Peptides against a protein of PDB entry 5H65. Designs and how they scored, part 14

Target 1, 294 residues: chain A of PDB entry 5H65
Amino acid sequence: QYLERTPLCAILKQKAPQQYRIRAKLRSYKPRRLFQSVKLHCPKCHLLQEVPHEGDLDIIFQDGATKTPDVKLQNTSLYDSKIWTTKNQKGRKVAVHFVKNNGILPLSNECLLLIEGGTLSEICKLSNKFNSVIPVRSGHEDLELLDLSAPFLIQGTIHHYGCKQCSSLRSIQNLNSLVDKTSWIPSSVAEALGIVPLQYVFVMTFTLDDGTGVLEAYLMDSDKFFQIPASEVLMDDDLQKSVDMIMDMFCPPGIKIDAYPWLECFIKSYNVTNGTDNQICYQIFDTTVAEDVI

## One batch from the design tools (peptide; aimed at target 1 F35)

Design b1_p19_2_s4 (made by RFdiffusion4, then SolubleMPNN; from b1_p19_2, 9 letters changed)
Fold by OpenDDE base, seed 4:
Structure b1_p19_2_s4 (fold): chain B 294 residues (1-294), chain A 19 residues (1-19)
Amino acid sequence: as target 1 above (294 residues)
Amino acid sequence: MSRFKDDVYGYPKAIEALK
């Protein structure tokens, strides 16, 4: 859509909701650390939550590993199972279930693994060799997803999470509903298992200054603003560097704001009620940052 | 015949990855 450029001083005087096109300098932003700006967002309940840290996942998988795989749930029409017993003092049993496509084991790069009793390290090793990994546990009558606090699907270095609030989990045999058991599309897996997938988003607050006024604008974006997926940035050093370079370009350290480049973006205003107080807030939308700044 | 027969990451290899 077309919008005329509006100075911030004019915007600050207007009621919400409205949409604006602006040209401003990025005076500052928060959080400053990239990993703190990446969140998980539920498209249904709109809850924002932190991406679990490695330590958090370790605890979850350690807890899961204390439970012994149920022998009765091994080797179904859906998957072939192999059991491994660790040689450490505890003798932990790990079950790896190889999901079949129409009764036939696919190639490793097309194969989904269900892992029961695995550690984060073990799961990560497997995810680098197979198409996908789902952490599972033995339920009463079927394998079930281990915990929505952990990824429901791991593909390479990408961890897919589900919303605890909105998901109604179904047993693993519901993967049978998938016609294609080779590509393992995250949304399809989620649907089959009753999971509402969370979306990785960049969450930042920009302080924008065009010389006429200053306002704070909220950024919640998945992959448009930086043209970098939030889902991949935490696991890719090069992508992290790219984001840092972009932010340094717009907000260079040790340089006066007069020398900052201009940022053109769209913002929308909206009302927020905190008790009896009504506040107007601003959010950046439909904006892509370009290297050729004006 | 399992497709894992000629796969570099057959059952034994998959389990080995856990070690």
Scores: peptide ipSAE 0.075, ipTM 0.768, DockQ to the pose 0.036
OpenDDE base, seeds 1, 2, 3, 5: peptide ipSAE 0.044, 0.060, 0.033, 0.050; ipTM 0.703, 0.758, 0.684, 0.740; seed 2 fails the geometry check

## One batch from the design tools (peptide; aimed at target 1 L107 K125 K129)

Design b1_p20_1 (made by RFdiffusion4)
Pose (drawn by RFdiffusion4):
Structure b1_p20_1 (pose): chain A 289 residues (1-273, 279-294), chain P 20 residues (1-20)
Amino acid sequence: QYLERTPLCAILKQKAPQQYRIRAKLRSYKPRRLFQSVKLHCPKCHLLQEVPHEGDLDIIFQDGATKTPDVKLQNTSLYDSKIWTTKNQKGRKVAVHFVKNNGILPLSNECLLLIEGGTLSEICKLSNKFNSVIPVRSGHEDLELLDLSAPFLIQGTIHHYGCKQCSSLRSIQNLNSLVDKTSWIPSSVAEALGIVPLQYVFVMTFTLDDGTGVLEAYLMDSDKFFQIPASEVLMDDDLQKSVDMIMDMFCPPGIKIDAYPWLECFIKSYNVTQICYQIFDTTVAEDVI
Amino acid sequence: VYEDLADEALKYHNEKREES
């Protein structure tokens, strides 16, 4: 009834901060390598960070495999422990600690594992069969998180990361403070260990063109715009294909802008200290499947 | 020694549950 659209030339003449409903074509976008759009964002210090690569994580887990699990930290009231020996793996030993709920191991899909000396591949397989996995190492008096450079929790396809700057890391026994040992809410796990969780976000720069003007608008969201969770996309091939197809739909490589579909969206202007623009309250996924 | 750690961990978990 009252759906009206503001041309870009009119927006460029106005001061910030304001909000606009627009309709424009995606002339171009960054990043050209779409995997680089997935960033980690700390809600406490507002820093943006890269997600660690497989090679980065492999280094951490292999380095963890050189350390011997400490027998003194095995079989507590919090967890049962089991050590596996290996062959042709530089004498590696893997410790898996099964977390109890009131002195009883829960079902595998509710059971959290703590693991010393495991590879990324093994941790990912364990994450499928169990509720979740925390990479750990034998500290002086208690089990401790392996490294904040690695995920503090792997749950399903989500690798949860904490902020190195904002976190004050606590040892594993502090998991006793969790209300139960079956739900394993990632924010609750992070609080018990003194970790400030990072948030996954898609970060992209869109160049919008409606024929009256040109404008750069940022995309920064977790799951609203594509209806694809940023927290899952780096570990899910189908979700990656969906992002590829949506961006190929709005901005196909090689063909002209005349043939592109229109992008209906809101944008908000704001002062940085020059005026910048950002997409908000917008999804391409509701009308596109 | 194991061929697959996830299967061995699941088996061990089930054994511990049966002991209870």
Fold by OpenDDE base, seed 4:
Structure b1_p20_1 (fold): chain B 294 residues (1-294), chain A 20 residues (1-20)
Amino acid sequence: as target 1 above (294 residues)
Amino acid sequence: VYEDLADEALKYHNEKREES
């Protein structure tokens, strides 16, 4: 879409909702720490939540490890099962279920694992050797997803989360509905299990200044703004460095704003009502910084 | 009993595939 540039001073005087094209300098932004800017967003209920920390996951998986795998649920048409016992952890039992494709175990890089009683470390290591891992627990009649507070799917280094509010969990046997049991597309897995997948998003507040005025604009973006996926940035040092470099480019530390580059972006205004308090807020949209540096 | 679950799982998986 095409919009004429509007100075911030003019925008600040106008009613919402409207869309604008602006040219401004990034005076400041928050949060300053990248890991704090990455959130999980539900596309249905629009809830924003924090990405669980390793410590949080450790607790969840520790709790899961206290449950004993049900021997009656092992070795179904969907998966082959093996139970291992730890040597040093009071005989903790871990059940690994290897999901089959039409009754045949696929190659390791195509194989989905279901795991009961595994630690975060074990699960992560498994996800590097196999296609993906789902933490599960023994239900009454079938395996079930362990906990939506933990990833429902770990694929490579990516942790996929589901929305507790919007999901209606189904048992593991519903994976049978997937025709292709080799690629394990996260959205397909989620759908089969009744999970509404959460989206990784960058959430930041930019203070923009074009010399005529100053306004705060909200950024919520998954992969367009930085051309870096929020889903991968937390687990990739190079991507983190790239984001940091981009932010340092627009808002260089130790340099006066007069020397800052200009940022061209689109913002939309919208009304927010909190009781009797009405305010106009701004959100960045349809903007890629790599192409908008002036 | 296992020391490294990932290694054991991979070994088991490969063995099972060979048996098929």
Scores: peptide ipSAE 0.702, ipTM 0.967, DockQ to the pose 0.929
OpenDDE base, seeds 1, 2, 3, 5: peptide ipSAE 0.702, 0.701, 0.702, 0.701; ipTM 0.967, 0.967, 0.967, 0.967

Design b1_p20_1_s1 (made by RFdiffusion4, then SolubleMPNN; from b1_p20_1, 9 letters changed)
Fold by OpenDDE base, seed 3:
Structure b1_p20_1_s1 (fold): chain B 294 residues (1-294), chain A 20 residues (1-20)
Amino acid sequence: as target 1 above (294 residues)
Amino acid sequence: MFDDLADEALKYLEELRKKQ
């Protein structure tokens, strides 16, 4: 879409909702720390959630490990099962279920694992050698997802989360509905299990100044703004550096704003009502920042 | 018993695949 550039001073006088194209300098932004800007967003209920920390996951998986795998749930048409016992951890039992594709076990890089009683470390190592891992527990009649507070799917270094509010969990056997059991598309897995997948998003507040006015604009973006997936940035140092470089470019520390580069972006205004207070807020949309400044 | 679960699982999968 094409919009003519509008100065901030004019925008600040207009009623919402409207869309604008602007050219402004990034005076400041919050939060300053990248890891604080990455959130999980539900596309259905629109709640924002914090990405769980390793410590949080450790607790969840430790709790899961206190429950013994049900031997009656092993070796179904969907998966072949094996139980291992730790040597030095008081005989902790871990059940690994290897999901089959039409009754045939696929190669490791195509194989989905269901794991009971695994630690975060063990699960992560497994996800590096296999296609994907789902933490599960023994239910009454079937395996079930362990906890939506933990990833429902770990694929490589990416942790896929589901919304507790919007999800209606179904048992693991519902994976049978998947035609292809080799690629393990996260959205397909989520659908089969009744999960509303959360989206990784960058969440920031930009203070924009074009010399005519100043306004705050909200940024919530998954991968367009930085051209870097929010889902991968926390697990990749190079991507983190890239984002930091971009932000430093637009808002260099120790430099006066007069020397800041211009940021061109789209913003939309919207009304927010809090009690008797009505205010107009702004959100950045459909914007990709340039790699460098001219 | 296992020391490294990932290695054990990989080995086990390979063994299973040989039998199918």
Scores: peptide ipSAE 0.705, ipTM 0.970, DockQ to the pose 0.923
OpenDDE base, seeds 1, 2, 4, 5: peptide ipSAE 0.703, 0.704, 0.703, 0.703; ipTM 0.970, 0.970, 0.970, 0.970

Design b1_p20_1_s2 (made by RFdiffusion4, then SolubleMPNN; from b1_p20_1, 9 letters changed)
Fold by OpenDDE base, seed 3:
Structure b1_p20_1_s2 (fold): chain B 294 residues (1-294), chain A 20 residues (1-20)
Amino acid sequence: as target 1 above (294 residues)
Amino acid sequence: VVEDLADAALEYLEKLRKEQ
């Protein structure tokens, strides 16, 4: 993995694909706003998706709330069910299913809830009191995941999403395949339900300049570059500040590039063909910059 | 009828656990 440092001018003349170690200044980057840089990435089809906004989720859950829970699907070997009528919102019916572990209800911090008809606000509050929450709906024979446009699993403040294209959804009873029904590992839940989980990634374009040349490098990283999980940054002000500080350090506003710190990173070149156009692109990989901030 | 679903759910779980 050791690579000698290569100047950008030399890199720009070479064919792809190749890997390089570089030392350059971050002239600029896009997008400038952090929330615009966080995307969802499918590891299978490689589609990049926007992280749904609260407003988007509100609509999905509002629509879900219009559906009536099927009484026949209440209280199975997998879960105990309770239906509540909300005081507000015209007496909406909400079904909450408490998932059991081998027939035993676990503690709240170990308990997975399946919820029908819950609002985003209600679900979020539940996720703070219970281990996890899955929004579901009544299917023909079993409970089913509500919508992959919404999180399939909410743990604390983390929303886990699945790929609509690559997932082949299975009914909720497939959670029975999980031996441990207390930890609720997202990947395990996803596997049981036939979901291909999406990965939170930072997606940014860096303009790098080492004085010999300038190139744009693509960053798609989940947790290595900033040493901050993309999955957590949107819901944590401190993490957001940290990322902002890192970016401000390498690309300080109002300061001339001559005073910018040097960024050492690895980049790989690759070919992109679009019709008759052939282009060499660059991607940052295996790089951590957080240590340079401390 | 519930005012706070999360609280109600928590209380209900605790109740169920005592009964199991």
Scores: peptide ipSAE 0.708, ipTM 0.972, DockQ to the pose 0.870
OpenDDE base, seeds 1, 2, 4, 5: peptide ipSAE 0.708, 0.707, 0.708, 0.708; ipTM 0.972, 0.972, 0.972, 0.972

Design b1_p20_1_s3 (made by RFdiffusion4, then SolubleMPNN; from b1_p20_1, 9 letters changed)
Fold by OpenDDE base, seed 5:
Structure b1_p20_1_s3 (fold): chain B 294 residues (1-294), chain A 20 residues (1-20)
Amino acid sequence: as target 1 above (294 residues)
Amino acid sequence: VVEDLADAALEELEKLREEQ
């Protein structure tokens, strides 16, 4: 982009919308805790929602475990089924369905599992040994996705969520429409099941100060700003550490702002109307901090 | 009765693959 640097004092006097290139220090940011900065964003309706916590998922899966798998839905052309009784938890029934590719069961690393009655712990362990896991329940005539409040697809440590507002769920047999039943691309699975996938995003507010003025800029970014995917950060300690290091570098605790490094970034202004009040807000865009440290 | 579901599932998949 061919934008000249503009001091914050000048920006604060201008009407929106406009785009700017700035050089400023990060005086402060919120939220301070990384886990609070990661949200789920719908690309269609643009709603933001919290990433479900482990406790939330436990409740959903516990509720699902109270439902007995329907014997009539076992072993279809799409999947082969096995039902186990757990040693603990009053003999809970768990159904695992192994999805076939053109009638043939694949290797574990290519195999999608559908699970009824599994706990979060069990599902997570399964996702580490198989390609993917979908929590399901027995519907009237077919298996169905368990709950959009839980992941519709788990691959390794990545939980994929769908938008409740925008999704029109279809039964599990719609996975038959997938030509490739080995890679299990999340977007393809979502499309087959009528799910609008949510996007993991970092959501933060930066207070920027260049010595001429101070403004707050909103950050909503999936993977560009930190060069770290928001979808992976919650489950990876090293990535969390990296983000923390970046933030500590730009906003180090216990020292004066004069010693802070300069941050170069792009911001755009936009108008927000709250009742009768018109406010100008700012958003960071097209910025990678790793390349903008001065 | 299953103690470790993940291990049991792996074994079951292998069994099913051998039978197909």
Scores: peptide ipSAE 0.712, ipTM 0.973, DockQ to the pose 0.874
OpenDDE base, seeds 1, 2, 3, 4: peptide ipSAE 0.711, 0.711, 0.712, 0.712; ipTM 0.973, 0.973, 0.973, 0.973

Design b1_p20_1_s4 (made by RFdiffusion4, then SolubleMPNN; from b1_p20_1, 11 letters changed)
Fold by OpenDDE base, seed 4:
Structure b1_p20_1_s4 (fold): chain B 294 residues (1-294), chain A 20 residues (1-20)
Amino acid sequence: as target 1 above (294 residues)
Amino acid sequence: MFDDLADAALEELEKLREEQ
């Protein structure tokens, strides 16, 4: 913020850790595909994970659909239940549980659904009609989250994921602890169910060049850099186009770097130890490209 | 049985709400 601009050549000679303000051109970036740049990040264990593909989710939900809903778990104080059978698909059973707020069923736009045996397509359609959807399964004594490899909460087009390593799952009845059963805030749902929510992040490596030197800087950001949420970009074509336009603006294809715009950003250096090898790495922080274009 | 789960669920919710 109050840092003076430092040329890359000077930065490259300095020890870590330090913070810098730089002005450089984006020579190149990796990965080139937007889909590859969006990851899931755990705030606890810091593991980066791939966002599951539709095909991955299909498999998970298909597997879940092979299990029959337990009739004994239907209609509790927390939810009212309905079981349907498909006309096709060999009579697949689907259970939908409508979560109540203090014993009262809310309107659809405020209603959380728990679903057993639903397909991805069905769940997605439900999420467009109701407030949110949680894929669940029948446990021994209660409903349980289906699988942390799948979203624990779907709201509209947003899939919320949890960390398998850091989460200690609790049964669905723990949703009773939520005072507000209408807004279904993802963090609150996660907390109630013992889930450590994963964060959508853009993960990229920028090669920066200011004419004095070349530096690779790591970008991990959820919504500040592009002013576009990583959580929404994969499901929104317009947002994808926006990110692509931004990247094309800074690194236009078919044009020489001399014509590239200047990017002002903040980077921090840090030490990374790989065995006996000590390396200095750089990370972009507190930077918004829309405000830093010169 | 259902053809469209989302529609069926909406109808069911409405039904259940009316019964409250």
Scores: peptide ipSAE 0.715, ipTM 0.971, DockQ to the pose 0.869
OpenDDE base, seeds 1, 2, 3, 5: peptide ipSAE 0.714, 0.714, 0.714, 0.714; ipTM 0.971, 0.971, 0.971, 0.971

Design b1_p20_2 (made by RFdiffusion4)
Pose (drawn by RFdiffusion4):
Parts: sequence; structure tokens; C-alpha cells
Structure b1_p20_2 (pose): chain A 289 residues (1-273, 279-294), chain P 20 residues (1-20)
Amino acid sequence: QYLERTPLCAILKQKAPQQYRIRAKLRSYKPRRLFQSVKLHCPKCHLLQEVPHEGDLDIIFQDGATKTPDVKLQNTSLYDSKIWTTKNQKGRKVAVHFVKNNGILPLSNECLLLIEGGTLSEICKLSNKFNSVIPVRSGHEDLELLDLSAPFLIQGTIHHYGCKQCSSLRSIQNLNSLVDKTSWIPSSVAEALGIVPLQYVFVMTFTLDDGTGVLEAYLMDSDKFFQIPASEVLMDDDLQKSVDMIMDMFCPPGIKIDAYPWLECFIKSYNVTQICYQIFDTTVAEDVI
Amino acid sequence: SDLDVDEVLEYHEKRRAEQL
């Protein structure tokens, strides 16, 4: 009834901060390599970070495999422990600690594992069969998180990361403070270990064109715009294909802008200290499947 | 040799049964 759209030339003449409903074509976008759009964002210090690569994680887990699990830290009231020996893997030993709920191991889909000396591949396989996995190492007096450069929790396809600057790391026995040992809420796991969780976000720069003007608008969200979780997309081939198709739909390579579909959205203007623009309250996924 | 996830699961089931 009262749906009206503001041309871009009218927006460029106005001061910030304001909000606009617009319709424009996506002339171009960055990043051209879409995997680079997935960023980690700390809600406490507002820093943006890259997600560690497989090679980065492989280095950490292989380095963890050189250390011997300490027998003194095995079989506590918090967890049962089991050590596996290996052959033709530089004498590696793998320790898996099964976390108990009130002195009893829960069902595998509710059971959290702590693992010393495991590979990324093994941790991912374990994450399918069990509730979740925390990479750990034998500290002086207790098990401790392997490294904040690696995920503090792998749950399903989500690799949860913490902020190195904002976190004050606590040892594993502090998991006793969790209300139960079956729900394993990632924020609750992070609080018990003194970790400030990072948030996954899609970060992209859109160049919008409605024929009256041109404007650069940022995309920064976790799951609204694509209806695809940023937290899952780097570990899910289907979700990656969906992002590829949506961006190919709005901005196909090689063909002209005349043939592109329109992008209906809101944008908010703001002062940085020049005026910048950002998409908000917008989803392309509700009308596109 | 790599870690056998089936054996890890089997060990869990066994230990849970003993505790119950």
C-alpha cells in the first residue's frame, strides 16, 4: 500500500545517519573469491579476524600429537579416559576423555569428548558420532585447551572460535560448573572456560546501481541475508553452492547489467568519523529458493 | 594407524553400560 523506493541519486545528496528502502541492481561485488566473505567478529572488542585455514589447523593438531598425554590427568570425576597407541605415526598417542553427567556417561549424541593428539579429520569424524569435541592438552595441573588459534569447540559442522584478546582462559575442570553435561550450549561452554566466543559473519561489499546513481553498501550478517548460517557454510558443500548460486543470480559474470534482476533492500547511512552504507533488515532468500 | 571412531563409540557404550 505505501511501498515506495528512494533513488540512489537522492540518497547521495543527503547527510547521515538515515535509512532508505531501495531497489537496485548489483553491478559488482567483492570478494570475487566468495570463501573470503566469511569472517570472525568479536562482540566484545569488535575486531574482525580471518578463519584459520586447514593447513593452519593441521599444524596445531600435529604439534599437539608430539606431546605425551599425562596419566595423572586421566579418569577424574568429570570424565573417563582412554589412550590409543598407534603404528607408523611417529609414536603418536591419542587420548579421548568422555565427559560424564552426574558420574554417568550420557548417550553418544549428548556426550562431549576432550581429545589430545587427534587430527582435524578424526575430530570431524568424532563430531558426527558424538555431541561435540574440545581439543585439549595435558597442562601442569589439569587438562587445558589445546590452542585458541584452533576451535575451542567443534559441534556438528560448526567450528567455534574464541577471541585471543578478550578471553581469559580457564582449565578443563571448570566444565564442572555447567548446569548439565548433555545440552552443551556453545556460549555456556565458552563462559565456563573463560572464552569470549567469536561470531561468524558474511562480510561483502556491494556496488549498487539503479540507473540514477551508484553506491557502495556493505553486507555484514550471520544468517539473515542468504538464510544460510555463516557459522556452517565453510564446512558444508551444499550451503557453499547456495551462496554461489545466489551471487551468480544477482551478478552473473560476463553478461550485462541490463539482464540482472533487481535487489530489493533497505540500506542505512552512517558517519565513519565520509558516508558509508550498509544493508539491513533484508533477505533475498524469502522470495528466492 | 588412525583413530578408529567405531572403537571409540564401542568403548563409550561399554563404559556407560557398566556405570548403569
Fold by OpenDDE base, seed 4:
Structure b1_p20_2 (fold): chain B 294 residues (1-294), chain A 20 residues (1-20)
Amino acid sequence: as target 1 above (294 residues)
Amino acid sequence: SDLDVDEVLEYHEKRRAEQL
């Protein structure tokens, strides 16, 4: 897409919807804290929600651990099962189900674990040794996903979440529909289980100033703008620092705006109706800033 | 955390070896 640069003063006079290429300085942005800018977005219903905190997950998994694994659901054609009893005062029972590929247990780095009664810490540790982990519970006839308020899949350090509104959960045996039971692609797992996966997104509001006018633009981006995945940034200190450095570069604290670098980006205008009020809003799209920083 | 991750891994390796 080739668009000529349009000054902000001209854009502010035009009706929506339209697309523009602009060159402006980042006067300010919100939220200022990175952790506040990372959200979960549903691609179907477009609901934005907060990424659950560890404390929230701890509660969910603690509640799940109050349920005893059903022995009748152990050791199916899909998975081999083992139950461990913890040595703590509660004597918690943890069922670990090792998913097989065509009846054969794959290597640990290819193996999906289904866990009943595990803590967040235990699950995370296991996800570092195995391919991925799904927290589950014993249903009536099959294992089921524990809770969509928790990750449906933990792969490495990434927590994959599903949309409660759009998902229609299916039992764990539906994983049988996957021909490849070694790679465990999150989207494939989600599809098999009837889950609409949520997307990690950076959500920010930029105040842009090109000297002719000032415009607020909304940023919702997963991995293009910073060339850093929103899904990984919360779990990686180096990535967090990188994002902070990028933002500090464009909007350095204690420095006059005249010294700010120019930001080139694409924005689109759209109409928003709040009751009787009609407002034109702007969103950044198809923009990468990291290439200019490196 | 009381579950020994290494024990889980060892169990997996054992079960895998049995099937081969």
Scores: peptide ipSAE 0.702, ipTM 0.968, DockQ to the pose 0.771
OpenDDE base, seeds 1, 2, 3, 5: peptide ipSAE 0.700, 0.701, 0.700, 0.701; ipTM 0.967, 0.968, 0.968, 0.967

Design b1_p20_2_s1 (made by RFdiffusion4, then SolubleMPNN; from b1_p20_2, 6 letters changed)
Fold by OpenDDE base, seed 4:
Structure b1_p20_2_s1 (fold): chain B 294 residues (1-294), chain A 20 residues (1-20)
Amino acid sequence: as target 1 above (294 residues)
Amino acid sequence: SELDVDEVLKYLEEKRKEQL
């Protein structure tokens, strides 16, 4: 994609929609805290929502653990089941369902676990040893996804979420429709279960200044801008540090803007109507800054 | 107490041996 560089002063005078290549300094950005900038975005309804906190997930899974697994739903053609009873006072029952591939139990690294009554800690530990984990509950006739407020799929340290608004949940047996029951691609799992996957995105507002003008540009990016996946950043301290370093490089604290490095990026303008007010907004797109910094 | 992840792994391994 080639666009001629356009000064901000010229852009500010033009009607939307248009695409531009710009060179500007990052005067400021918001939010300042990385964790506040990571959101979940629905590609269908475009709803932005917060990534659930661990505390929120603990509550959900704790509630799920109060339910007793239905013995009638154990051991189907899709999965083999085992129930463990914890050695605590309550004696919590945890059902683990090992999803089979064409009737055969796969290796752990290829195995999807369905878990009833597991805690967040247990699920996370399991996800590090198995291919993936789905928290489920006993439904009326089949296992069902526990709660869309929690991850529908956990692979390693990645929590995959679904949109409550756009999803029409189907029972777990619909996983039978998957031809490949070894890789457990999140999108395929989601499709089988009627889930619209949410996308992790960095959401930030940049104030850009090239000396000719100043404009605010919206950033909503999953993995291109920083060359760091938004889906992984919250779970990786090194990635967090990397993002912080990048932002500090472009917008160093305690230094005058004259010393700021130049940022080259693409922005698109678009019209926004809020009641009777019409305004032109700008969004960063197809931009990678990490290549210039790292 | 928590579920012993190692037991879960061992269980799978044992069941796999049985099916082979």
Scores: peptide ipSAE 0.700, ipTM 0.971, DockQ to the pose 0.861
OpenDDE base, seeds 1, 2, 3, 5: peptide ipSAE 0.699, 0.700, 0.699, 0.699; ipTM 0.971, 0.971, 0.971, 0.971

Design b1_p20_2_s2 (made by RFdiffusion4, then SolubleMPNN; from b1_p20_2 with D2A E10K H12L K14E A17K)
Fold by OpenDDE base, seed 4:
Structure b1_p20_2_s2 (fold): chain B 294 residues (1-294), chain A 20 residues (1-20)
Amino acid sequence: as target 1 above (294 residues)
Amino acid sequence: SALDVDEVLKYLEERRKEQL
């Protein structure tokens, strides 16, 4: 889509909804800390959630590790099971279930592990050696997802989360419905298990100034704006540095705004009702800034 | 001790050899 550039002063006078192309300086932005700008967003209920901290996950997995794997649920047509007993930690039982593809155990890089009683550290280590890991627990009749407060799928360094509100969890045997049991596409896994996947998003508020006016624009973007996936940034120091560099470029500390570079972006206006108050808000969309930096 | 990832990998490899 092509839009002509519109000055902010003109935009501020117009009714919503409309789309604009603008050229402005990034006077300021919030939050300033990257880890605070990364959220989980539900595409259905639109709830924004904080990404769980490692400490939160440790608690969840530690609690899960207090439960003994049900021996009756070991070794099904879907998976082969092995239980390890730790020498320490009061002899913790860890059940690892290796998901089979058409009755055949795949290579490690194609293998999904279901882990029962594992710690966060163990799960993360496993996810680096196997295709993916699902934390599970023994249910009444089948293995079940451990907790939607924790990742339902860990693939490499990416933690995939589901929405508690919108998900209707199904037992692990529903993975049988997947035709491809080698790639373990997160969306397919989620669908099979009745999970509504949450999306990692950068959530930021930009204060934009083009000299004619000032407006605040909301940024909610998963991977387009920085050309960096929000899903990966928290686990990659280099990606974090890249985002920081981009933000420092557009909003350099210790420098006056007159020396700031110009930012070209698309914004859309929309109406928001807060009680009896009507407000026009702005959101950045279809904008990539990384090409100017990387 | 904690779960040994290498043992888990080894187990998979061994089981694969038995099935193939």
Scores: peptide ipSAE 0.696, ipTM 0.967, DockQ to the pose 0.914
OpenDDE base, seeds 1, 2, 3, 5: peptide ipSAE 0.694, 0.694, 0.693, 0.695; ipTM 0.967, 0.967, 0.967, 0.967

